# Ledger of designs, part 93: peptides against a protein of PDB entry 7C96

Target 1, 73 residues: chain A of PDB entry 7C96
Amino acid sequence: PVIPDDFRCPISLELMKDPVIVSTGQTYERTCIEKWLQAGHGTCPKTQQTLTSTVLTPNYVLRSLIAQWCEAN

## One batch from the design tools (peptide; made by RFdiffusion4, then SolubleMPNN)

Design b2_p29_2_s1 (from b2_p29_2, 13 letters changed)
Fold by OpenDDE base, seed 2:
Structure b2_p29_2_s1 (fold): chain B 73 residues (1-73), chain A 29 residues (1-29)
Amino acid sequence: as target 1 above (73 residues)
Amino acid sequence: SKEDLIKAAEIYEEMGELEKAKELYEKAE
């Protein structure tokens, strides 16, 4: 079935397994955004906004929704 | 969408992930 857009990482465009929220409010796959930051970038890949923090916050709500979707499909 | 594919490819390119970027560019065509 078609994966909901909200469940896809803006970087990989794949179903997220470990979604994390950046300071801009955008959610990415943890491994993807970590690689972006490690490459020396300090902006949000999706919005190009400067990140006010490099802290990555787990998006547990989204993780749960994705898990439920995977179970149903 | 095509736009999303291109944007994703550009991101991977900036990270040095050239193979992944190439794949996405090809999908966009």
Scores: peptide ipSAE 0.508, ipTM 0.866, DockQ to the pose 0.970
Fold by OpenDDE base, seed 4:
Structure b2_p29_2_s1 (fold): chain B 73 residues (1-73), chain A 29 residues (1-29)
Amino acid sequence: as target 1 above (73 residues)
Amino acid sequence: SKEDLIKAAEIYEEMGELEKAKELYEKAE
């Protein structure tokens, strides 16, 4: 089945398993964005906007939606 | 999309993940 675009990480382009939200509101796979931050970047990979915080907030709603989608497919 | 693949590849290059970047560039061609 076709994976919805909203369920894909902007970095890996793969189905997200642990989606997290950055300060710009964009959602990424946790491991991907952590690597980006660890590489010394302070911007949003998708938008190039400067991050006002490096806090990663779990996107529980999206995680649940993805889980439901995976169970159905 | 092709644009998404290229953007993703560029991000991987910025992280030094050259092999992953190459794979995505190939898919974009």
Scores: peptide ipSAE 0.512, ipTM 0.867, DockQ to the pose 0.958
Fold by OpenDDE base, seed 1:
Structure b2_p29_2_s1 (fold): chain B 73 residues (1-73), chain A 29 residues (1-29)
Amino acid sequence: as target 1 above (73 residues)
Amino acid sequence: SKEDLIKAAEIYEEMGELEKAKELYEKAE
């Protein structure tokens, strides 16, 4: 089945398993965005906006939606 | 989309992950 665009990580383009929200409001797969930050970047890969914080907040709502989708497909 | 694939590839290049970037570029072709 076709994966909804909102369920794909902007970096890996794959179905997210551990989605996290960055300061710009964009959501990424945790491992992907962590690698980006660890590489010395301080911007949002999707929007190129400067991150005001490096804190990653779990997107529980999206995680739940993805889980439900996976169960149905 | 092709644009998304290219953008993702560019991100991977910035991260030094050339193999993944190459894979995405190939998918974009």
Scores: peptide ipSAE 0.506, ipTM 0.865, DockQ to the pose 0.969
Fold by OpenDDE base, seed 3:
Structure b2_p29_2_s1 (fold): chain B 73 residues (1-73), chain A 29 residues (1-29)
Amino acid sequence: as target 1 above (73 residues)
Amino acid sequence: SKEDLIKAAEIYEEMGELEKAKELYEKAE
């Protein structure tokens, strides 16, 4: 089945398993954005905006939606 | 899309993930 774009990580382009929200409001796969930050970047890959915080907040709503989609497909 | 694949590849290059970047460039061809 075709994966909805909203369920794909902007970095890996794959179905997200552990989606997290950055300070700009964009959501990424945790492992992807952590590697980006560890590489010395302080910007949002999607928007190029400077991150006001490096805190990663779990996107539980999206995680649940993805899980439901996976169960149905 | 092809554009998205290229953008993703560029991000992986910036992360030092050269193998993953190469795979995405190949998919974009």
Scores: peptide ipSAE 0.506, ipTM 0.866, DockQ to the pose 0.980

Design b2_p29_2_s2 (from b2_p29_2, 15 letters changed)
Fold by OpenDDE base, seed 1:
Structure b2_p29_2_s2 (fold): chain B 73 residues (1-73), chain A 29 residues (1-29)
Amino acid sequence: as target 1 above (73 residues)
Amino acid sequence: SKEDLLRAAEIYAKMGEEKKAEELRKKAA
């Protein structure tokens, strides 16, 4: 089945397993965004907006939705 | 989409992962 776009990481374009929210409100796969930050970048990969914080907040809602989708497909 | 692939390629390139970047560029073509 086709993976919903909202379930794909903007960086890897793959189904997210551990989605996290950045300060701009965009969600990415944890490992992907961490690599981006570690590389010294301080902008949001998707929007190019400057991140006001490097704190990553788990997106439990999306994680649950993805899990449910995976169960059904 | 093509746009997403190109964006992803650029991101990987900035992270020094040229191999992945190239793969995505090819997919976008």
Scores: peptide ipSAE 0.623, ipTM 0.901, DockQ to the pose 0.945
Fold by OpenDDE base, seed 3:
Parts: structure tokens; C-alpha cells; sequence
Structure b2_p29_2_s2 (fold): chain B 73 residues (1-73), chain A 29 residues (1-29)
């Protein structure tokens, strides 16, 4: 089945397993955004906005929605 | 979308992952 766009990481374009929210409000796969930050980038990959914080907040709601979708498909 | 694929390719390139970037460019073509 077709994966909903909101369930895909903006970086990998794959189904997210551990989605995290950055300071701009965008959500990414944890591994992907961590690699981006480790590479020395301090901007949001999707919006190019400067991150006001490097804190990554787990998006539990989205994680649950993705899990439910996976079970149904 | 094609736009998303190209954006993703650019991101991977900036992270030094040219192989991934090339794969995405091919998908976009």
C-alpha cells in the first residue's frame, strides 16, 4: 500500500520508526536528523530555518499513528 | 514527488553520502 506522506521522513523519504520533532516543528527520523546535526548543520533540512535548539523531542503521537497504519496494512 | 527526491538527494550529498544521493537522483529521473 501507499505510505502517507506525513509518515515519511523528509530526509530518507522512508517510513519513520522513531520520529522526533525539532525546534521548527518539523518531524524527522531520529537517525537521519542526528546524522545531519553531526555533519555540522544547524538548520532544519526541510525549511532551512536555523534551529533554536538541538533538542530532539520524541513524537509519540505520530509514532502511534504509524504503528496503527502498519498493523492495518 | 520528484521535488522531494531531489531535495533528499541534496541533503544526503551534504552529509557526505553520495551513494544515497545518486540513488535518489536516479529515482527522480
Amino acid sequence: as target 1 above (73 residues)
Amino acid sequence: SKEDLLRAAEIYAKMGEEKKAEELRKKAA
Scores: peptide ipSAE 0.617, ipTM 0.900, DockQ to the pose 0.967
Fold by OpenDDE base, seed 4:
Structure b2_p29_2_s2 (fold): chain B 73 residues (1-73), chain A 29 residues (1-29)
Amino acid sequence: as target 1 above (73 residues)
Amino acid sequence: SKEDLLRAAEIYAKMGEEKKAEELRKKAA
């Protein structure tokens, strides 16, 4: 079945396993956004907005939704 | 979408991962 767009990382375009939220409210795969930050970038990959913080907050709700979807498909 | 693929390619290129960037560009073509 087709993976919902909201379940795909904007960077890798793959199903997220460890989704995290950045200061702009966008969600990315943890490993992907960490690489982006380590490369010296301070903007949101999806929106190009400047990040007000580099703190990554786990998106537990989305993680659960993805898990449920995977179980059903 | 094609737009998403191209955006992703640019992101990977900026991270120094040209191989992945090229793969995505090919998919977008």
Scores: peptide ipSAE 0.625, ipTM 0.902, DockQ to the pose 0.960
Fold by OpenDDE base, seed 2:
Structure b2_p29_2_s2 (fold): chain B 73 residues (1-73), chain A 29 residues (1-29)
Amino acid sequence: as target 1 above (73 residues)
Amino acid sequence: SKEDLLRAAEIYAKMGEEKKAEELRKKAA
């Protein structure tokens, strides 16, 4: 079935497994956003806004929703 | 969407992953 847009990483466009929230409120796959930051970028890939912090906060709610979706599909 | 694919391609290119960027550009074409 079609993967909900909110469940796809804005970078990889794939189903997220370890979603994390950046300072702008956008959610990305952990490995993807970490690579972006490690490459020397300090902006939000989706919004182009400057990140006020490089702290990545796990999006547990979304992770759970994705897990439920995967189980049902 | 095509827009998302192109955005993703740009992101991968900026990360030095040209192979993935190219694949996404092809999908967007």
Scores: peptide ipSAE 0.620, ipTM 0.901, DockQ to the pose 0.959

Design b2_p29_2_s3 (from b2_p29_2, 17 letters changed)
Fold by OpenDDE base, seed 1:
Structure b2_p29_2_s3 (fold): chain B 73 residues (1-73), chain A 29 residues (1-29)
Amino acid sequence: as target 1 above (73 residues)
Amino acid sequence: SKEDLLKAAELYKSMGLEEEAKKLYEKAE
């Protein structure tokens, strides 16, 4: 089945396993955004907005939705 | 910014996402 766009990491374009929210409200796969930040970037890959924080917040709701979707499909 | 787009493109390219990288390069122009 077609994977919902909201379930795909904007970077890897793959189904997210460990989605995290950045300060801009965008969600990425943890490993992907961590690599971006570790490379010294301070902007949101998708929106190019400056990150007000480098704190990554687990998107538990999305993680749950993805898990449910995977079980159903 | 243009610079960020280019950086993102390079990252995408390094991850094998050539098509997405191309899109970012185009947006940077």
Scores: peptide ipSAE 0.095, ipTM 0.611, DockQ to the pose 0.127
Fold by OpenDDE base, seed 2:
Structure b2_p29_2_s3 (fold): chain B 73 residues (1-73), chain A 29 residues (1-29)
Amino acid sequence: as target 1 above (73 residues)
Amino acid sequence: SKEDLLKAAELYKSMGLEEEAKKLYEKAE
């Protein structure tokens, strides 16, 4: 089935397994955004906005929605 | 900066996102 765009990581373009939200409000796969930050970038990959923080917050709601979608499809 | 764009492009390329990488390369020019 077609994967909802909101469930895909903007970096990997794959279904997110461990979605985390950055300071700009965008959500990415944890491993992807961590690699981006470790590479020395301080911007949001999708919006190019400067991150006010490098703290990654688990997006539990989205994680749950994805899990439910996977279970149903 | 140009350097940052190039680094990002290389990262995208390594992830198999060639077209996305190209966009960044263009911005770097």
Scores: peptide ipSAE 0.084, ipTM 0.596, DockQ to the pose 0.101
Fold by OpenDDE base, seed 3:
Structure b2_p29_2_s3 (fold): chain B 73 residues (1-73), chain A 29 residues (1-29)
Amino acid sequence: as target 1 above (73 residues)
Amino acid sequence: SKEDLLKAAELYKSMGLEEEAKKLYEKAE
C-alpha cells in the first residue's frame, strides 16, 4: 500500500524507523538529520530556518503510529 | 517524476548525504 507522506522522512523519502523532532518542529529520520548536522549545517532542511538547538527529540507518537500502520499493512 | 528525483539526488549529494542520494538514484531507475 501507499505510505502516508507524514510517515516518510523529508530527506530519505523512506518510511521512518527512528523519527526525531528538531527545534523547528519538523521530523526526520535520525540518521539523516544527524548526517546533515555533522556536515556543519545549522538549519532545518525542510524549512531552511535556523535551528535554535541541535537537540534531537524522539517522536514516540509518530513512531507508534508508523508501527501500527506497518502491522495493518 | 524521474527528473525531480534526479535533481533531489544531486541536491542531497551536494549536502553531504551521499547514501540518501544513492537511494534516490535507485528509485529513479
Scores: peptide ipSAE 0.092, ipTM 0.610, DockQ to the pose 0.408
Fold by OpenDDE base, seed 4:
Structure b2_p29_2_s3 (fold): chain B 73 residues (1-73), chain A 29 residues (1-29)
Amino acid sequence: as target 1 above (73 residues)
Amino acid sequence: SKEDLLKAAELYKSMGLEEEAKKLYEKAE
């Protein structure tokens, strides 16, 4: 089945396994956004907005939704 | 848009995310 766009990492374009939210509200795969931050970038890859924080917050809701979707599909 | 994808690809490439950048380039085609 077609993977919902909201379930795909904007960077990897793959189904997210460990989705995290950045300060701009966008969600990425943890490993992808960590590589971005480690490279010294301070902006949101998708929106180019400046990140007000480098804290990565686990998107538990999305993680759960993805899990439910995977169970059903 | 195609233009947005290409811009993102270049950005990802600069991050060392070569495979992800490649995916975007392909998607832009």
Scores: peptide ipSAE 0.109, ipTM 0.641, DockQ to the pose 0.529; fails the geometry check

Design b2_p29_2_s4 (from b2_p29_2, 11 letters changed)
Fold by OpenDDE base, seed 3:
Structure b2_p29_2_s4 (fold): chain B 73 residues (1-73), chain A 29 residues (1-29)
Amino acid sequence: as target 1 above (73 residues)
Amino acid sequence: SKEDYLYAAKLYEEMGELEKAKELREKAE
């Protein structure tokens, strides 16, 4: 099945399993954004905005929506 | 889209993930 764009990580372009929200409000796969930060970057890959915080907040709503989609497809 | 894959490949290059970058470029073609 075709994966909805909103369910794809902006970095890997793959279905997200552990989506997290950064300070700019964008959502990424945890592993991907952590590697980005570990590489010394302090910007949002999608918007290029400087992150005001490196805290990663789990996107539980999106996680649930993706899980429901996976069950149905 | 092709542009999306190319941009993603660039991000992986900046992270030192050269193999993943190659895979994404291949998907772009």
Scores: peptide ipSAE 0.684, ipTM 0.922, DockQ to the pose 0.938; fails the geometry check
Fold by OpenDDE base, seed 4:
Structure b2_p29_2_s4 (fold): chain B 73 residues (1-73), chain A 29 residues (1-29)
Amino acid sequence: as target 1 above (73 residues)
Amino acid sequence: SKEDYLYAAKLYEEMGELEKAKELREKAE
């Protein structure tokens, strides 16, 4: 089945399993964004905006939506 | 899209993930 774009990590382009929200409001797969930050980057991969924080907030809503989609497909 | 793959590849290159970057570039073509 075709994976909805909103369910794909902007970095890996794969279905997110552990989506997290960065300070810019964009959501990424946790492991992907962590690697980005660990590589010394302080910007949002999607928007190039400077991150005001490196805190990663779990996107529980999206995680649930993805889970529901996976169950149905 | 092709553009998405190319951009993603660039991101991986910037992370030192050259193999993944290559894979994505190949998918773009």
Scores: peptide ipSAE 0.685, ipTM 0.923, DockQ to the pose 0.984
Fold by OpenDDE base, seed 1:
Structure b2_p29_2_s4 (fold): chain B 73 residues (1-73), chain A 29 residues (1-29)
Amino acid sequence: as target 1 above (73 residues)
Amino acid sequence: SKEDYLYAAKLYEEMGELEKAKELREKAE
């Protein structure tokens, strides 16, 4: 089935498994955004805004929604 | 969309992930 856009990582464009929220409020796959930061970038891939923090907050709600979607499809 | 894949490919290029970038560019076609 068609994967909802909100369930796709803005970087990999694949279904997120471990979604995390950055300081700009955008959500990414953990491994993707970590690689981006490790590469020396300090901006949000989606919005190009400068990140005010490198803290990554797990998006538990989205993780649950994706899990439910995967179970149903 | 095609534009999404092209942008994603650029991101991977900036991360040094050239193989991933190529894959995404191919998907854009």
Scores: peptide ipSAE 0.686, ipTM 0.923, DockQ to the pose 0.940
Fold by OpenDDE base, seed 2:
Structure b2_p29_2_s4 (fold): chain B 73 residues (1-73), chain A 29 residues (1-29)
Amino acid sequence: as target 1 above (73 residues)
Amino acid sequence: SKEDYLYAAKLYEEMGELEKAKELREKAE
């Protein structure tokens, strides 16, 4: 089945397992965005906006939705 | 989309992940 775009990490383009929200409101796979930040970048990969914070907030709702989708497909 | 894969590849290049970038570029083709 086709993976919904909202379930794919904007960086890896793969199904997210540990989605986190950045200051711009975009959601990424934790590992991917952490690597991006560690590489010295301070912008949102998707929007190219400057991040006002490097805090990563778990997107539990999306995580659950993805889990449900995986279970059904 | 093809454009998405190309952009993703660019991101990985900027992170120094050349192998992953290559893989994504291949998927774009």
Scores: peptide ipSAE 0.686, ipTM 0.923, DockQ to the pose 0.940

Design b2_p29_3_s1 (from b2_p29_3, 12 letters changed)
Fold by OpenDDE base, seed 2:
Structure b2_p29_3_s1 (fold): chain B 73 residues (1-73), chain A 29 residues (1-29)
Amino acid sequence: as target 1 above (73 residues)
Amino acid sequence: YVYSDEQIEEIAKAMGISVEELRKKLEES
């Protein structure tokens, strides 16, 4: 089935397993955004806004929604 | 949302994948 856009990482374009929220409010796959930051970037991949923090906050709500979707499909 | 060519290159580089691969994924999404 077609994966909802909100469930796909803006970087990998794949179903997120460990979604995390950056300071801009965008959500990415943890491993993807970590690679981006480790590459020396301090901006949001999607919006290109400067990150006010490099803290990554788990998006538990989205993780749950994705899990529910996977169970139903 | 559509990434610019420059942004695609930066993302691809950070992810360790080719620009072509990333572009393909974006086109299929």
Scores: peptide ipSAE 0.613, ipTM 0.900, DockQ to the pose 0.916
Fold by OpenDDE base, seed 4:
Structure b2_p29_3_s1 (fold): chain B 73 residues (1-73), chain A 29 residues (1-29)
Amino acid sequence: as target 1 above (73 residues)
Amino acid sequence: YVYSDEQIEEIAKAMGISVEELRKKLEES
């Protein structure tokens, strides 16, 4: 089945398993954004906006939606 | 979403993959 775009990480382009929200409001796969940050970047990969915080907030809503989608497909 | 060439290079580097591989993924998405 076709994976909804909102369920795919902007970096890995794969179905997200552990989606996290950055300060810009964009959501990424945790491992991907962590690699980005560890590489010394302080910007949002998708928007290039400066991150006001490096805190990664789990996107529980999206995680649940993805889980439901996976269960149904 | 369309990334600039520069951004693609940065992302590829951070992910430890080739630029070509990333471009391929982007084109297929």
Scores: peptide ipSAE 0.607, ipTM 0.899, DockQ to the pose 0.927
Fold by OpenDDE base, seed 3:
Structure b2_p29_3_s1 (fold): chain B 73 residues (1-73), chain A 29 residues (1-29)
Amino acid sequence: as target 1 above (73 residues)
Amino acid sequence: YVYSDEQIEEIAKAMGISVEELRKKLEES
């Protein structure tokens, strides 16, 4: 089945398993955005905006939606 | 969403994959 774009990580382009929200409001796969930050970047991969915080907030709502989609497909 | 060539290079580098591999993923998406 075709994976909805909203369920795919902007970096890995794969179905997200552990989606997290960055300070810009964008959501990424945790492991991907962590690698990006560890590489020395302080910007949002998608928007190029400077991150005001490096805190990664779990997107539980999206995680649930993805889980529901996976169960149905 | 379309990334610039520069951004693709940065992302590929951070992910530890080749630029070509990332471009292939983008094309297939």
Scores: peptide ipSAE 0.614, ipTM 0.900, DockQ to the pose 0.942
Fold by OpenDDE base, seed 1:
Structure b2_p29_3_s1 (fold): chain B 73 residues (1-73), chain A 29 residues (1-29)
Amino acid sequence: as target 1 above (73 residues)
Amino acid sequence: YVYSDEQIEEIAKAMGISVEELRKKLEES
């Protein structure tokens, strides 16, 4: 079935397994955003806004929603 | 959402994939 856009990482474009929220409020796959940051970037890949923090917060709500969707599909 | 050419290049580089591969993924999404 078609994966909901909100369940796909803006970078990898794949279904997120470990979604994390950046300071701009955007959510990415942890591995992807970490690679982005490790590459020396300090901006949000999607919005290009400067990140006020490099802290990555797990998006547990989305993780749960994705898990539920996967179980149903 | 549409990334600029420059942004696509930066993302592709960071992910260790080719620009072509990323563009293909974007087109399929």
Scores: peptide ipSAE 0.612, ipTM 0.900, DockQ to the pose 0.925

Design b2_p29_3_s2 (from b2_p29_3, 11 letters changed)
Fold by OpenDDE base, seed 1:
Structure b2_p29_3_s2 (fold): chain B 73 residues (1-73), chain A 29 residues (1-29)
Amino acid sequence: as target 1 above (73 residues)
Amino acid sequence: YVYSDEQIEEIAKAMGISVEELKKKLEEA
């Protein structure tokens, strides 16, 4: 089945398992964005906007939607 | 997705993959 673009991490390009939201509002796979931050970056990988915070907020809604999609497909 | 060559390089490096692999992923997405 075709994976919706919104369900893919902008970095890994894979179906997200643990999606988290950054300060710019973009959502990434937790492990991916953490690697990005650990590499010393302070910007949003997709938009290049400066992150106002390095806090990662779990995207529970998206996580649920992905889970539902996986069950149906 | 629209990434510059520089951004692709930075992302690939952070993820520990080759630029070629990342470009391939972008084309498949």
Scores: peptide ipSAE 0.595, ipTM 0.894, DockQ to the pose 0.905
Fold by OpenDDE base, seed 3:
Structure b2_p29_3_s2 (fold): chain B 73 residues (1-73), chain A 29 residues (1-29)
Amino acid sequence: as target 1 above (73 residues)
Amino acid sequence: YVYSDEQIEEIAKAMGISVEELKKKLEEA
């Protein structure tokens, strides 16, 4: 089945397994955004806004929604 | 998603993949 756009990482374009929220409110796969930050970037890949914090917050709600979708499909 | 060529290049570089591969993923998504 077609993967909902909201369940895909804006970087990897794959179904997210460990989604995290950045300071801009955008959600990415943890490993992807970490690679982005480690590469020396201080901006949000999708919006290009400057990150006010490098803290990555787990998106447990989205993680749960994705899990439910996977179980049903 | 719609990214500029410059942004695609930066993302591809950070992910360690080719620009072409990333563009392909973007088109299929």
Scores: peptide ipSAE 0.595, ipTM 0.894, DockQ to the pose 0.902
Fold by OpenDDE base, seed 2:
Structure b2_p29_3_s2 (fold): chain B 73 residues (1-73), chain A 29 residues (1-29)
Amino acid sequence: as target 1 above (73 residues)
Amino acid sequence: YVYSDEQIEEIAKAMGISVEELKKKLEEA
């Protein structure tokens, strides 16, 4: 089935399992964005905006939506 | 998604994958 674009990580391009929100409001797969930050980057991979914080906030709503989609497909 | 070649390279490096693999993923998305 076709995976909705909003359910795919902007950098891994895969279905997100643990989506987290960065300071710019973009959502990424946790492991992916952590690798990006650990590589020394301080910007949002998708928008190139400077991150005002490196805190990663779980996107529970999206996680739930993805889980529902996976269950139905 | 539209990324510059430079951004693709940086993302690929951070993810530990080849540029070609990332480009392929982007084409499929």
Scores: peptide ipSAE 0.596, ipTM 0.894, DockQ to the pose 0.888
Fold by OpenDDE base, seed 4:
Structure b2_p29_3_s2 (fold): chain B 73 residues (1-73), chain A 29 residues (1-29)
Amino acid sequence: as target 1 above (73 residues)
Amino acid sequence: YVYSDEQIEEIAKAMGISVEELKKKLEEA
């Protein structure tokens, strides 16, 4: 089945396994955004907005939604 | 949303993949 856009990382384009929220409110796969930050970037990959913090907050709601979707599909 | 060529290049570099590979992923997504 087609993976919902909200369930795919904006930069890996794959189903997220460990989704994290950045300061701009966008959600990415943890490993992907960490690589982006490690590369020296201080902006949101998708929106180009400046990150006010490098803290990555686990998106447990989305993680649960993805799990539910995977269970049903 | 569509990434600019410049942004695609930056993302590809950070992810350690080629621009072509990333463009292919974006096209198929």
Scores: peptide ipSAE 0.583, ipTM 0.891, DockQ to the pose 0.923

Design b2_p29_3_s3 (from b2_p29_3, 12 letters changed)
Fold by OpenDDE base, seed 2:
Structure b2_p29_3_s3 (fold): chain B 73 residues (1-73), chain A 29 residues (1-29)
Amino acid sequence: as target 1 above (73 residues)
Amino acid sequence: YVYSDEQLEEIAKAMGISVEELKKKLEEA
């Protein structure tokens, strides 16, 4: 089945399992964005905006939506 | 949304994959 674009990580292009929100409001797979930050980057991979914080907030709503989609497909 | 070549290189490097592999993923998405 076709995976909704909103369910794919902007950098891995894969279905997100642990989506987290960065300061710019973009959502990424946790492991991917952590690798990006650990590589020394302080910007949003997709928008190139400077991150005002490196805190990663779990996107529980999206996680739930993805889980529902996976269950149905 | 389309990434620039420069951004693709940065992302690929951070993810530990080749640019070609990343481009392939983008085409499939």
Scores: peptide ipSAE 0.577, ipTM 0.888, DockQ to the pose 0.915
Fold by OpenDDE base, seed 1:
Structure b2_p29_3_s3 (fold): chain B 73 residues (1-73), chain A 29 residues (1-29)
Amino acid sequence: as target 1 above (73 residues)
Amino acid sequence: YVYSDEQLEEIAKAMGISVEELKKKLEEA
């Protein structure tokens, strides 16, 4: 089945398992964005906008949607 | 969405993969 683009991490391009939201509003796979931050970056990988915070907020809604999609496909 | 060459290099480096591999992933997505 075709994976919806919104369900893919902008970095790994794979189906997200643990999606988290950064300060810019973009959502990434937790492990991917953490590697990015650990590499010393303070910007959003996709938009290059400066992150106002390095706090990662779990995207529970998206996580649920992905889970539902996986069950149906 | 299209990443610049510079951004691709930074992302690839952070992920521990080659730019070529990342580009391949983008084409397959």
Scores: peptide ipSAE 0.584, ipTM 0.889, DockQ to the pose 0.925
Fold by OpenDDE base, seed 4:
Structure b2_p29_3_s3 (fold): chain B 73 residues (1-73), chain A 29 residues (1-29)
Amino acid sequence: as target 1 above (73 residues)
Amino acid sequence: YVYSDEQLEEIAKAMGISVEELKKKLEEA
């Protein structure tokens, strides 16, 4: 089945396994955004907005939604 | 949403992949 866009990382374009929210509100796969930050970037990959924090907050709601979707599909 | 060529290059570099590979992923998604 087709993976919902909201369930795919904006960078890897794959189903997210460990989705995290950045300060701009965008959600990415943890490993992807960490690589971006490690490369010295301080902006949101998708929106180019400046990150006010480098804290990555686990998106548990999305993680649960993805799990539910995987169970049904 | 479509990334600019410049942004694609930055993302590809950070991810350790070629721009072409990234573009291919975006096209197939």
Scores: peptide ipSAE 0.568, ipTM 0.886, DockQ to the pose 0.930
Fold by OpenDDE base, seed 3:
Structure b2_p29_3_s3 (fold): chain B 73 residues (1-73), chain A 29 residues (1-29)
Amino acid sequence: as target 1 above (73 residues)
Amino acid sequence: YVYSDEQLEEIAKAMGISVEELKKKLEEA
């Protein structure tokens, strides 16, 4: 089945397994955004806004929604 | 959402993949 766009990482374009939220409110796969930050970037890949914090917050709600979708499909 | 060529290059570089591979992923998504 077609994977909902909201369930895909804006970077990897794959179904997210460990989604995290950045300061801009955008959600990415943890490993992807960490690589981005480690590469020396201080901006949001999608919006290009400057990150006010490098803290990555787990998106548990989205994680659960993805899990439910996977179980049903 | 559509990335600019410049942004695609930066993302591809950070991910350690080619821009072409990234573009292919975008087309398949």
Scores: peptide ipSAE 0.582, ipTM 0.889, DockQ to the pose 0.923

